# Peptides against a protein of PDB entry 5GWM, part 40

Target 1, 52 residues: chain A of PDB entry 5GWM
Amino acid sequence: DSAISKEDEERYQKLVTENEQLQRLITQKEEKIRVLRQRLVERGDAKGTELN

## One batch from the design tools (peptide; made by RFdiffusion4, then SolubleMPNN)

Design b2_p25_4_s4
Fold by OpenDDE base, seed 5:
Structure b2_p25_4_s4 (fold): chain B 52 residues (1-52), chain A 25 residues (1-25)
Amino acid sequence: as target 1 above (52 residues)
Amino acid sequence: DDEKLREEYLKLKEEIEKLRKKLAE
């Protein structure tokens, strides 16, 4: 019967792993963006206060 | 420093777009 070659399985697993790694990096950066955006909003409300 | 926050925010957005591009390839 048709079977997936070892090479095809290895290629697939590499792609899956890479995609998961990329997604984790994206998630980490998106979380940081969320925090920074919130800080910018909070500081925008503090108009008239000297902020860094 | 609001400017530093904005710069960091922009940098992170650019990095995310690069990662998304790689993911789509």
Scores: peptide ipSAE 0.240, ipTM 0.795, DockQ to the pose 0.474; fails the geometry check
Fold by OpenDDE base, seed 2:
Structure b2_p25_4_s4 (fold): chain B 52 residues (1-52), chain A 25 residues (1-25)
Amino acid sequence: as target 1 above (52 residues)
Amino acid sequence: DDEKLREEYLKLKEEIEKLRKKLAE
């Protein structure tokens, strides 16, 4: 019968950890995007507002 | 500065797409 080696399991765990890290980064950036988008909407609705 | 906000927004979107591409590899 075929079995997964310990080395293969370790490789898998590394990939899982990396993917979790990437997902956390994505989530953080997506939250910042939502904030920025909201700011842009608010500024776009404000007539005569300074562009700074 | 609205232009600066737009630039930051665009940059973050690009970074997210880069990260998603890595996840898909």
Scores: peptide ipSAE 0.238, ipTM 0.793, DockQ to the pose 0.462; fails the geometry check
Fold by OpenDDE base, seed 1:
Structure b2_p25_4_s4 (fold): chain B 52 residues (1-52), chain A 25 residues (1-25)
Amino acid sequence: as target 1 above (52 residues)
Amino acid sequence: DDEKLREEYLKLKEEIEKLRKKLAE
């Protein structure tokens, strides 16, 4: 039977782990973006209020 | 400070794009 070599499996798992790490970082930054964007919207709605 | 918020937003967007680029490679 054709089987994946141990080396290929280890390489694959490294890529999976890296992918998961990158996705977590993206999610964290997207959450920060969501908060910042909401603050910008709220300030835009605050007519007559100084934007700090 | 709206300018500070905008700068931080843009910085985070650029960082996400870099991460997505790495993910695609």
Scores: peptide ipSAE 0.238, ipTM 0.794, DockQ to the pose 0.480; fails the geometry check
Fold by OpenDDE base, seed 3:
Structure b2_p25_4_s4 (fold): chain B 52 residues (1-52), chain A 25 residues (1-25)
Amino acid sequence: as target 1 above (52 residues)
Amino acid sequence: DDEKLREEYLKLKEEIEKLRKKLAE
């Protein structure tokens, strides 16, 4: 029969934690991308307005 | 400053791809 050692469980939990951290970072960056893209669209439509 | 926004956008896109590659390893 197959069994999981405590060491294997600890390794698994580290991978799960890392995965969750990476997913959070991706979500944060994707949200920032959406905001930036929207700003670019709005600025493209804002003809005649002084923009930085 | 549209140029700054474009640069940030491109940088974030590249960073996301790097993170996705790490998840796929």
Scores: peptide ipSAE 0.237, ipTM 0.794, DockQ to the pose 0.421; fails the geometry check

Design b2_p25_5_s1 (from b2_p25_5, 11 letters changed)
Fold by OpenDDE base, seed 1:
Structure b2_p25_5_s1 (fold): chain B 52 residues (1-52), chain A 25 residues (1-25)
Amino acid sequence: as target 1 above (52 residues)
Amino acid sequence: SEDKKLLELYKQLEEEIKELRKKLE
């Protein structure tokens, strides 16, 4: 039966790990964006939606 | 202003996310 080489598997695992790290970074930045958006909304509500 | 600073930070983070997503392609 066909199977990938050990070298190919190791390369793949490195890519999987990098992918997971990048996904975590994206999630962290998206959370920061949500916080910033909420602050902008709160300030906008207080100032009649004017961006000062 | 504080609002402009928050908006700039928001834009910066969105650009960083775009670059990270490009690495996933």
Scores: peptide ipSAE 0.181, ipTM 0.760, DockQ to the pose 0.531
Fold by OpenDDE base, seed 2:
Structure b2_p25_5_s1 (fold): chain B 52 residues (1-52), chain A 25 residues (1-25)
Amino acid sequence: as target 1 above (52 residues)
Amino acid sequence: SEDKKLLELYKQLEEEIKELRKKLE
């Protein structure tokens, strides 16, 4: 039977933590995108088809 | 214009997300 070393487990946990951090950053940026998109829609509705 | 500025910010954020996703791959 084989088992992973403590070193391998620590490396894995670091990767998991980094992944979670990156996911949080993505979520934050996606939320900002949502807000910006909504602003563009609102302004577009007000100005018709014009982009000024 | 404000609309162009918002669109540019949108594009910048999309590019940043793209780069972050590359790090996950």
Scores: peptide ipSAE 0.179, ipTM 0.758, DockQ to the pose 0.516; fails the geometry check
Fold by OpenDDE base, seed 3:
Structure b2_p25_5_s1 (fold): chain B 52 residues (1-52), chain A 25 residues (1-25)
Amino acid sequence: as target 1 above (52 residues)
Amino acid sequence: SEDKKLLELYKQLEEEIKELRKKLE
């Protein structure tokens, strides 16, 4: 039988925290992408689908 | 143009997300 050590638990928690941080960054960037896409659509509509 | 800049920012963000996902693999 094997048991997780305190050191292993601390390593695990660091990985969990890092994962959560990376997921937050992804979410933030995906939100920015959605905003940019909407701006492009609005600009295209306003300019008759022309890109400046 | 502003539209060109927005498209470039979009592409950059997509690439950054790709790299972040690689770290999660």
Scores: peptide ipSAE 0.180, ipTM 0.761, DockQ to the pose 0.456
Fold by OpenDDE base, seed 4:
Structure b2_p25_5_s1 (fold): chain B 52 residues (1-52), chain A 25 residues (1-25)
Amino acid sequence: as target 1 above (52 residues)
Amino acid sequence: SEDKKLLELYKQLEEEIKELRKKLE
């Protein structure tokens, strides 16, 4: 009675897969941001926080 | 400068993450 169709299940699975892919992309970019922030901090420390 | 380059890259990535999160809404 409450069972969903195979088509609906496939649609749901596609959304789940897309969500997982987007989450992975976010994680990858956040890691890159972490590295860049560290570089900015290191350069800022070396240059007295001057950004030019 | 390299500092400006790094800052720009940071801003670009933040914007990309923002757009990706919008897709998850």
Scores: peptide ipSAE 0.183, ipTM 0.762, DockQ to the pose 0.509; fails the geometry check

Design b2_p25_5_s4 (from b2_p25_5, 10 letters changed)
Fold by OpenDDE base, seed 5:
Structure b2_p25_5_s4 (fold): chain B 52 residues (1-52), chain A 25 residues (1-25)
Amino acid sequence: as target 1 above (52 residues)
Amino acid sequence: SEDEELLKLYKQLEEEIKELREKLK
């Protein structure tokens, strides 16, 4: 039987960590987008379709 | 205008999310 090497395990853990970091960044940007959408809606309601 | 800046930032963030999703694949 063959077993995974220590180097392969370390590479795998790095990929898992990177993917988790990428997902956190996506979530943070999606939350910022939701805030921006809300601001645009509020400004649209207040300004009646004007861009300021 | 502030609305134009908000829209620009929105589009920029969507492009960044697209790039991050490409890295995730």
Scores: peptide ipSAE 0.263, ipTM 0.798, DockQ to the pose 0.470
Fold by OpenDDE base, seed 1:
Structure b2_p25_5_s4 (fold): chain B 52 residues (1-52), chain A 25 residues (1-25)
Amino acid sequence: as target 1 above (52 residues)
Amino acid sequence: SEDEELLKLYKQLEEEIKELREKLK
């Protein structure tokens, strides 16, 4: 039966781990964006549409 | 202004997310 080599499996697992790290970084930055967006909205509501 | 700084940081984070998504692709 066909099977993935140990070397190919190790390479794949490294890519999976890297992708998981990238996803975590994306999530963290998206959360920061949410916070910043809310701050901009709150400032906009308080001062109108003008950037201060 | 503080609002301009917040907007700049916002845009920077959006660009960084795009770069990360390209690596994930």
Scores: peptide ipSAE 0.263, ipTM 0.798, DockQ to the pose 0.521
Fold by OpenDDE base, seed 3:
Formats: structure tokens, C-alpha cells, sequence
Structure b2_p25_5_s4 (fold): chain B 52 residues (1-52), chain A 25 residues (1-25)
């Protein structure tokens, strides 16, 4: 039988926190991508499909 | 152009997301 030590629990919590931070960063960047894509579409529509 | 800068930023963000996903593996 093996039990998780306090040190192992602390290591686990650090990994969980890091994972959550990485996921938040991904979500933020994906949102920025969506905004940028929409801006490009709107600019294209406003310019008659011409790039500025 | 401003549109080219937006497209450049878009591609940079895609690459950064790729790198972050690799860290999650």
C-alpha cells in the first residue's frame, strides 16, 4: 500500500495550478484570434474585399 | 498595411497556442 505524501500533494497542486494558468492563456489567445478574424472580415467587407 | 499587421498577429497567436498545447502534453 502506498499513500500520497504532503510533498506529493504539493507537487500535484503546483501542476494543477500551472495547467489552469496555461488553459487560461490559451483561452485568452483564442479569443483574441476570434476578434482579429472578425476585424479582418469587417475590413474586407467595408473595403469591397480589398486589404488595407 | 493594417490588415497585414492583424494577420501577422493572428499567426503569432496561433503559434503561441501551439506551444502552450505542447506544454500540456
Amino acid sequence: as target 1 above (52 residues)
Amino acid sequence: SEDEELLKLYKQLEEEIKELREKLK
Scores: peptide ipSAE 0.261, ipTM 0.798, DockQ to the pose 0.430
Fold by OpenDDE base, seed 4:
Structure b2_p25_5_s4 (fold): chain B 52 residues (1-52), chain A 25 residues (1-25)
Amino acid sequence: as target 1 above (52 residues)
Amino acid sequence: SEDEELLKLYKQLEEEIKELREKLK
């Protein structure tokens, strides 16, 4: 039979959960990057692209 | 400067995303 053991299923589920967590973290950081890019643009526009 | 700190934070987040993507690979 091609049935997997309980141990194999638990290992698989751990990997799935970890991957989902990593994807959520990526999404959160990408959103923060979007906000930061906007802030940099706004400051750049206000200051004539001068960094301060 | 504030702009330099924002840029630094941006670069840090990009690096962290890169590292997370490597973990997914």
Scores: peptide ipSAE 0.263, ipTM 0.798, DockQ to the pose 0.477; fails the geometry check

Design b2_p25_6_s4
Fold by OpenDDE base, seed 1:
Structure b2_p25_6_s4 (fold): chain B 52 residues (1-52), chain A 25 residues (1-25)
Amino acid sequence: as target 1 above (52 residues)
Amino acid sequence: DDLEEYERLQRELRQLREKLEELKK
């Protein structure tokens, strides 16, 4: 019998939720990074220099 | 400071991706 225990199901659901949360955070950071990169390009700023 | 924020977010993004890959294993 391939029965999944309640404990295993709860663990799996936590992993699924964490995966979804990580994906949302990744997307949010990627969007902000794109905006910041564009601002840096528009200013002509080079990486590694002190900028405002 | 847009550069400092950019660099911080790049580090955090890498960490999130690493955690995501570990979760998938």
Scores: peptide ipSAE 0.371, ipTM 0.857, DockQ to the pose 0.537
Fold by OpenDDE base, seed 5:
Structure b2_p25_6_s4 (fold): chain B 52 residues (1-52), chain A 25 residues (1-25)
Amino acid sequence: as target 1 above (52 residues)
Amino acid sequence: DDLEEYERLQRELRQLREKLEELKK
């Protein structure tokens, strides 16, 4: 019977972990982007005016 | 500077999404 080797499982788990890490980072940035976009809109910076 | 941070995060977000798509190949 063919079974997944330990090495193949470790490779798979590395990909899963990296995928999860990337997704967390994406979510964090998307949330911050949403907050910043709202601040820019509220301050009238939609036209490229730089505000801190 | 909210605009600079916004633009930076947009660039980083694109890079992360590109890397995620590459992992699916």
Scores: peptide ipSAE 0.368, ipTM 0.856, DockQ to the pose 0.551; fails the geometry check
Fold by OpenDDE base, seed 3:
Parts: structure tokens; C-alpha cells; sequence
Structure b2_p25_6_s4 (fold): chain B 52 residues (1-52), chain A 25 residues (1-25)
């Protein structure tokens, strides 16, 4: 079996970094969505009423 | 404008998840 090349390792690390960035963004948005959903519920706004 | 932000973030979240899944293919 051939060892992984430096180029393959660099490509892999780029994918890992991008994956981690996406995961962070997803987590941030999920948390913000949770907060907003709770605000909408607490304010009695049905999902059809725009909150300012 | 919490509702609009909520809806926007929902769309963006779906897009990010889709991108993440494509990255894993």
C-alpha cells in the first residue's frame, strides 16, 4: 500500500478545515434559531406575524 | 424582525447542511 502524498495530506487538511468551519457556522445558526424561536413563542407571535 | 431573521437562518442552515453533506461525498 502506498503512503499518502504531501499533496493528498494538504487536500485532506483543507477539507477538514472547511468541515470544521461549516460545523461552527451550523452550530451558531442553530443556536440563534433556537433563541429566535423562543422569542417568537414568548411574544405570542404566530409564525405568520412579522416581528420587528 | 425576528421572524424574517428566523426564516432566513432556517434557509441558510439548510444550505450549510447540504454543503456539508456534499463535502462528505
Amino acid sequence: as target 1 above (52 residues)
Amino acid sequence: DDLEEYERLQRELRQLREKLEELKK
Scores: peptide ipSAE 0.370, ipTM 0.857, DockQ to the pose 0.524; fails the geometry check
Fold by OpenDDE base, seed 2:
Structure b2_p25_6_s4 (fold): chain B 52 residues (1-52), chain A 25 residues (1-25)
Amino acid sequence: as target 1 above (52 residues)
Amino acid sequence: DDLEEYERLQRELRQLREKLEELKK
């Protein structure tokens, strides 16, 4: 039986945790981007126009 | 400034996706 070492399991878990964190951050930014894009469209501000 | 924030978040999103792809290698 190829036993996974404790060290390999710990490395794997770190990668899983980092992956999950990145996925959450991606989702959060995608949602905020969607909201901002909609605001930009609704206000009719062309690209390059300051939108306060 | 919604436009500036939008552009910042787009850059950060790309960076996060790049990091995610690097983790999968």
Scores: peptide ipSAE 0.371, ipTM 0.857, DockQ to the pose 0.518

Design b2_p25_7_s2
Fold by OpenDDE base, seed 4:
Structure b2_p25_7_s2 (fold): chain B 52 residues (1-52), chain A 25 residues (1-25)
Amino acid sequence: as target 1 above (52 residues)
Amino acid sequence: SLEEEAKKEAEEELEKLRKREKEEE
């Protein structure tokens, strides 16, 4: 087994943790964007119903 | 807090990785 150095293991663990934190932040931003887009559609539909 | 939940989830994934590594040895 290629003995991964303790330093390389610690670096890998930091990268995993950072990637997971970034993925959570991305998901939160994407959900926020989804909600904002949905509110824009609902407002567009409300304007469309006022015009019919 | 969001940070404590994120740390807990990272620790759980690290524990899964260590278990997998130990099963491959």
Scores: peptide ipSAE 0.040, ipTM 0.575, DockQ to the pose 0.017
Fold by OpenDDE base, seed 3:
Structure b2_p25_7_s2 (fold): chain B 52 residues (1-52), chain A 25 residues (1-25)
Amino acid sequence: as target 1 above (52 residues)
Amino acid sequence: SLEEEAKKEAEEELEKLRKREKEEE
């Protein structure tokens, strides 16, 4: 069982880190969209929901 | 919306990364 090269380990760790960063970004965007949609509903601006 | 487009782009990139990560494990 040949140990992976240091360069392959560094590449793998980069992909893991980028995946975690993108997952955090998705969660932040989803929460922002949820809050904006809720605020539009509370304002009675039914036309604002058509622009999403 | 620009936010849904940015979410979609991030999801597509995340899926590509997860696929590569799973192929390297």
Scores: peptide ipSAE 0.040, ipTM 0.585, DockQ to the pose 0.022
Fold by OpenDDE base, seed 5:
Structure b2_p25_7_s2 (fold): chain B 52 residues (1-52), chain A 25 residues (1-25)
Amino acid sequence: as target 1 above (52 residues)
Amino acid sequence: SLEEEAKKEAEEELEKLRKREKEEE
């Protein structure tokens, strides 16, 4: 058992936290894209599909 | 689109983090 140093554990926890934050950001961007696509469909703007 | 590019950049950073996490285990 290589004793994980406290510094290595802190680095690991930082990576996990950053990964979770990035995943939340991706989900927020995906939802925004979904809402924008829906608004373009509702407006009947056939040109909106090229901007997404 | 700027939103797709910013999503792609975030996905690439996330993949790099997951790869490093797996290499450290």
Scores: peptide ipSAE 0.039, ipTM 0.576, DockQ to the pose 0.043
Fold by OpenDDE base, seed 2:
Structure b2_p25_7_s2 (fold): chain B 52 residues (1-52), chain A 25 residues (1-25)
Amino acid sequence: as target 1 above (52 residues)
Amino acid sequence: SLEEEAKKEAEEELEKLRKREKEEE
């Protein structure tokens, strides 16, 4: 029975937690981009193309 | 845009972490 060391378990949990944190950051950035694009459409400002 | 660049950088780091996580399994 290759019981993973406590150090290997702590390393794995750190990677999982960091992955979840980065995924939350991506989701927050995507929502911010969505809101900015919506505001540009509502203003009729052709500058919506500058967000690409 | 600065927001798309920051998103891309976060996606690249997330992909590196997922690769490492899969190698540690």
Scores: peptide ipSAE 0.040, ipTM 0.580, DockQ to the pose 0.023

Design b2_p25_7_s3
Fold by OpenDDE base, seed 4:
Structure b2_p25_7_s3 (fold): chain B 52 residues (1-52), chain A 25 residues (1-25)
Amino acid sequence: as target 1 above (52 residues)
Amino acid sequence: SALEEARKEAERELEELRKREEELE
């Protein structure tokens, strides 16, 4: 039985943890972008209504 | 505008994070 070494388990766990961290950061940035885009739309709509 | 620049910055940072995630796949 090719038991995975403790070093390989630790390396794998580091990659999993890093991937989970990146996914959380990506989600946070995507939400930040969504909010900023929405605020830009709302500002555009406000300018459009001021011109009307 | 400040909001547009903040969006562009966040988009650049998001792309960098996605590249790093792809390196782990």
Scores: peptide ipSAE 0.281, ipTM 0.819, DockQ to the pose 0.052
Fold by OpenDDE base, seed 5:
Structure b2_p25_7_s3 (fold): chain B 52 residues (1-52), chain A 25 residues (1-25)
Amino acid sequence: as target 1 above (52 residues)
Amino acid sequence: SALEEARKEAERELEELRKREEELE
């Protein structure tokens, strides 16, 4: 059985942490897009109102 | 509109994040 170095373990843990951060950011952007789409639908129903 | 541009920006940023996540696989 090949043992991994401490440096390899530290690099692996950085990648795991980055991946978890990216997944959180993805979820936040997906929620932001959902809210923006909902506001655009609501504006589309309000035909004749000047919304920014 | 400002809402449409904000959506397009968030969609671009989301795609960049997904590409970066795929590079870690």
Scores: peptide ipSAE 0.283, ipTM 0.820, DockQ to the pose 0.047
Fold by OpenDDE base, seed 3:
Structure b2_p25_7_s3 (fold): chain B 52 residues (1-52), chain A 25 residues (1-25)
Amino acid sequence: as target 1 above (52 residues)
Amino acid sequence: SALEEARKEAERELEELRKREEELE
């Protein structure tokens, strides 16, 4: 029957692992953006200003 | 500001990550 080959399983597991890594990185970037946005709000920094 | 540029960079990187994730779906 159409049993997946060991090589196909290994390829699939690499894609799963990469996807899990991407999801973690996405979450980290989303949190970073949230923190940066909050800091901009707290400082009252207007968009496009030279204020740090 | 440095914070604004850091936010913009993180948003670009996030979009690139989302695009790569979509390519795996």
Scores: peptide ipSAE 0.281, ipTM 0.818, DockQ to the pose 0.050
Fold by OpenDDE base, seed 1:
Structure b2_p25_7_s3 (fold): chain B 52 residues (1-52), chain A 25 residues (1-25)
Amino acid sequence: as target 1 above (52 residues)
Amino acid sequence: SALEEARKEAERELEELRKREEELE
């Protein structure tokens, strides 16, 4: 039968939930990076600087 | 710079999350 098993459905739902969580975390990290980049520009810091 | 290191850390964590997301596709 071409029907999805209960075990396959439960596995799929776990993957969907994990993917949704990952997408939220990705968005949060992207925003964090944007804010940090802006703060570096405001401080006049350049990539590769030894300044703390 | 502490801000530069924080950015680099967040970029590494973002790349790890993207790799994990790609493994689910």
Scores: peptide ipSAE 0.282, ipTM 0.818, DockQ to the pose 0.051

Design b2_p25_7_s4
Fold by OpenDDE base, seed 1:
Structure b2_p25_7_s4 (fold): chain B 52 residues (1-52), chain A 25 residues (1-25)
Amino acid sequence: as target 1 above (52 residues)
Amino acid sequence: SLEEEALREAEEEIRELLEEERELE
């Protein structure tokens, strides 16, 4: 029986928690990117695509 | 533009976070 040690489980749980934190940050940055891209499109539509 | 610079910065931040995630695997 491959009994995971308590130390291995604690290590795994730390990695899972850190991964979940990173995923939340990624999602927040992706939303920021979406909003910024939308603003650039709206400016391009309004000003004739001079993305400088 | 300032918005293009902000977009580039946010894309760089995502690349760094994805690299950190990969280091946990």
Scores: peptide ipSAE 0.135, ipTM 0.748, DockQ to the pose 0.072
Fold by OpenDDE base, seed 5:
Structure b2_p25_7_s4 (fold): chain B 52 residues (1-52), chain A 25 residues (1-25)
Amino acid sequence: as target 1 above (52 residues)
Amino acid sequence: SLEEEALREAEEEIRELLEEERELE
């Protein structure tokens, strides 16, 4: 079986770390979207068609 | 509205992040 070089392992670990960072950012933006949509719904119920 | 603009911007940021994630595969 072929062994993985230290350089290949270091590159792989960078990609894993970057992917985990992107997943955290996606989750953060999805929460932002949820909050914004909820505010639009609450304003629609309270003010009818008036939105800022 | 300001909230509709903020929603559009957040959805664009999600599309960019999903594209960056796909480029790691």
Scores: peptide ipSAE 0.131, ipTM 0.746, DockQ to the pose 0.069
Fold by OpenDDE base, seed 2:
Structure b2_p25_7_s4 (fold): chain B 52 residues (1-52), chain A 25 residues (1-25)
Amino acid sequence: as target 1 above (52 residues)
Amino acid sequence: SLEEEALREAEEEIRELLEEERELE
């Protein structure tokens, strides 16, 4: 029967863990973007305004 | 504005993270 080696399983688990970490970081940055965009809307700021 | 700059920085950080994720495939 074909079986996955221990080394292959360990490598796979590392990739899964890293992917899950990156997904969590992406979610955090997406929330940051959501909040920043909402603040810009609430202020009436638009892309390319002369306001700082 | 400072908030527009912070938004651009956050969008750049996401692009970098998406590139790192693609390198794992």
Scores: peptide ipSAE 0.133, ipTM 0.745, DockQ to the pose 0.071; fails the geometry check
Fold by OpenDDE base, seed 4:
Structure b2_p25_7_s4 (fold): chain B 52 residues (1-52), chain A 25 residues (1-25)
Amino acid sequence: as target 1 above (52 residues)
Amino acid sequence: SLEEEALREAEEEIRELLEEERELE
């Protein structure tokens, strides 16, 4: 039976770990975007305004 | 505004991270 090599298992595990890391970073940035957009909405600011 | 600038930067960072994720699929 064709068993997966140890090298293939290690490669797969690296990709899984990297994907999990990227997913965490994406979630953190999405939350940052959510908070920033919410602050702009609460102040009545529109995208593309020169207001701070 | 400073918050609009920070929003644009965060949106750019998301696009880069999504591209990196796609390269792993």
Scores: peptide ipSAE 0.134, ipTM 0.748, DockQ to the pose 0.072

## One batch from the design tools (peptide; made by RFdiffusion4, then SolubleMPNN)

Design b2_p26_1_s3
Fold by OpenDDE base, seed 3:
Structure b2_p26_1_s3 (fold): chain B 52 residues (1-52), chain A 26 residues (1-26)
Amino acid sequence: as target 1 above (52 residues)
Amino acid sequence: DELEKLKTELEQIKREIEELKKKIAA
């Protein structure tokens, strides 16, 4: 038999919260990537093009 | 120049995402 202590539960919740924060940060960065790629497309610059 | 800045930022953000994913997976 096993049980989870209050301290273990608190540690778990902290990890869950942190992971949620990290996931939100990832989502924000992924959106930023999409925006940047779109800007490159709108500029008429193909991926890999070095021109201005 | 501006295009290169955008590309650099893109690659930087991609690396940051990978590091965040590693942190979640750890």
Scores: peptide ipSAE 0.206, ipTM 0.751, DockQ to the pose 0.084
Fold by OpenDDE base, seed 2:
Structure b2_p26_1_s3 (fold): chain B 52 residues (1-52), chain A 26 residues (1-26)
Amino acid sequence: as target 1 above (52 residues)
Amino acid sequence: DELEKLKTELEQIKREIEELKKKIAA
């Protein structure tokens, strides 16, 4: 039977935590993008409806 | 111009997202 070391588990957990933090930042920025796109649409700007 | 300001901010945030995704992949 094989098992990972405590050191490897700690390294993995650090990576998972950092990933989750970065994902939260991305989610926040994506929400801001949605808000800005809506403002552009309300102003009648084609940029608000563009797919990038 | 407020409209151009919104466009600039939108593109800036898109770039920031790309940088964050690169950091996750690295």
Scores: peptide ipSAE 0.205, ipTM 0.748, DockQ to the pose 0.058
Fold by OpenDDE base, seed 1:
Formats: sequence, C-alpha cells, structure tokens
Structure b2_p26_1_s3 (fold): chain B 52 residues (1-52), chain A 26 residues (1-26)
Amino acid sequence: as target 1 above (52 residues)
Amino acid sequence: DELEKLKTELEQIKREIEELKKKIAA
C-alpha cells in the first residue's frame, strides 16, 4: 500500500503550520480593514468637511 | 489629505491579503 514518507509528512506539517499562521495574519488584516472602513465612514459623514 | 491616506492604507492591506492567499494556494 502507498504511504507518505517521513520527509513528506514533515514537509506537509510545516506547510500546515505556515498556513495556519498565514490565516491568522489574514484575519488580523481583515479586522484592520473593518476598522479603516469605519473610520472612512465616520469621516465621510462629516459633509462639507474636507480632510487634507 | 488624511482621507486619501486611509484609502491608500486600505488598498495596501487588501493587496497584502491577496498575496497571502496566493502563498497559501501555491
């Protein structure tokens, strides 16, 4: 029966760990996007006030 | 222009997310 080598398994686990780290970074950045969008909305509600 | 700065930052972060997604997909 076909089996994954030890080296392939170790490589896979490294990729899984990295993927999880990248997903956390994405989540953090998506939260930052939400914060920035809210700030833009708050500033946009100030009709007649130009932000230089 | 602080408004434009916020917009620029927003677009930058969006690009960073896309790059991270590409890295995951590769």
Scores: peptide ipSAE 0.205, ipTM 0.750, DockQ to the pose 0.093; fails the geometry check
Fold by OpenDDE base, seed 5:
Structure b2_p26_1_s3 (fold): chain B 52 residues (1-52), chain A 26 residues (1-26)
Amino acid sequence: as target 1 above (52 residues)
Amino acid sequence: DELEKLKTELEQIKREIEELKKKIAA
């Protein structure tokens, strides 16, 4: 039976870790977007209320 | 203009998110 090599497993795990890191960055930026949108809403800006 | 600064920052962050998503999808 064929099995994944140690090197391939390590490479896979690096990709998983990188993707998790990228997802965390996305989440952080999305939270920042929510904060900025709220500031725009508080300023009564029409575009701010429309932005997602 | 603080309002324009906030708008610019918002658009910049949205672009950064798109680039990160592209990196994951590649």
Scores: peptide ipSAE 0.206, ipTM 0.750, DockQ to the pose 0.063

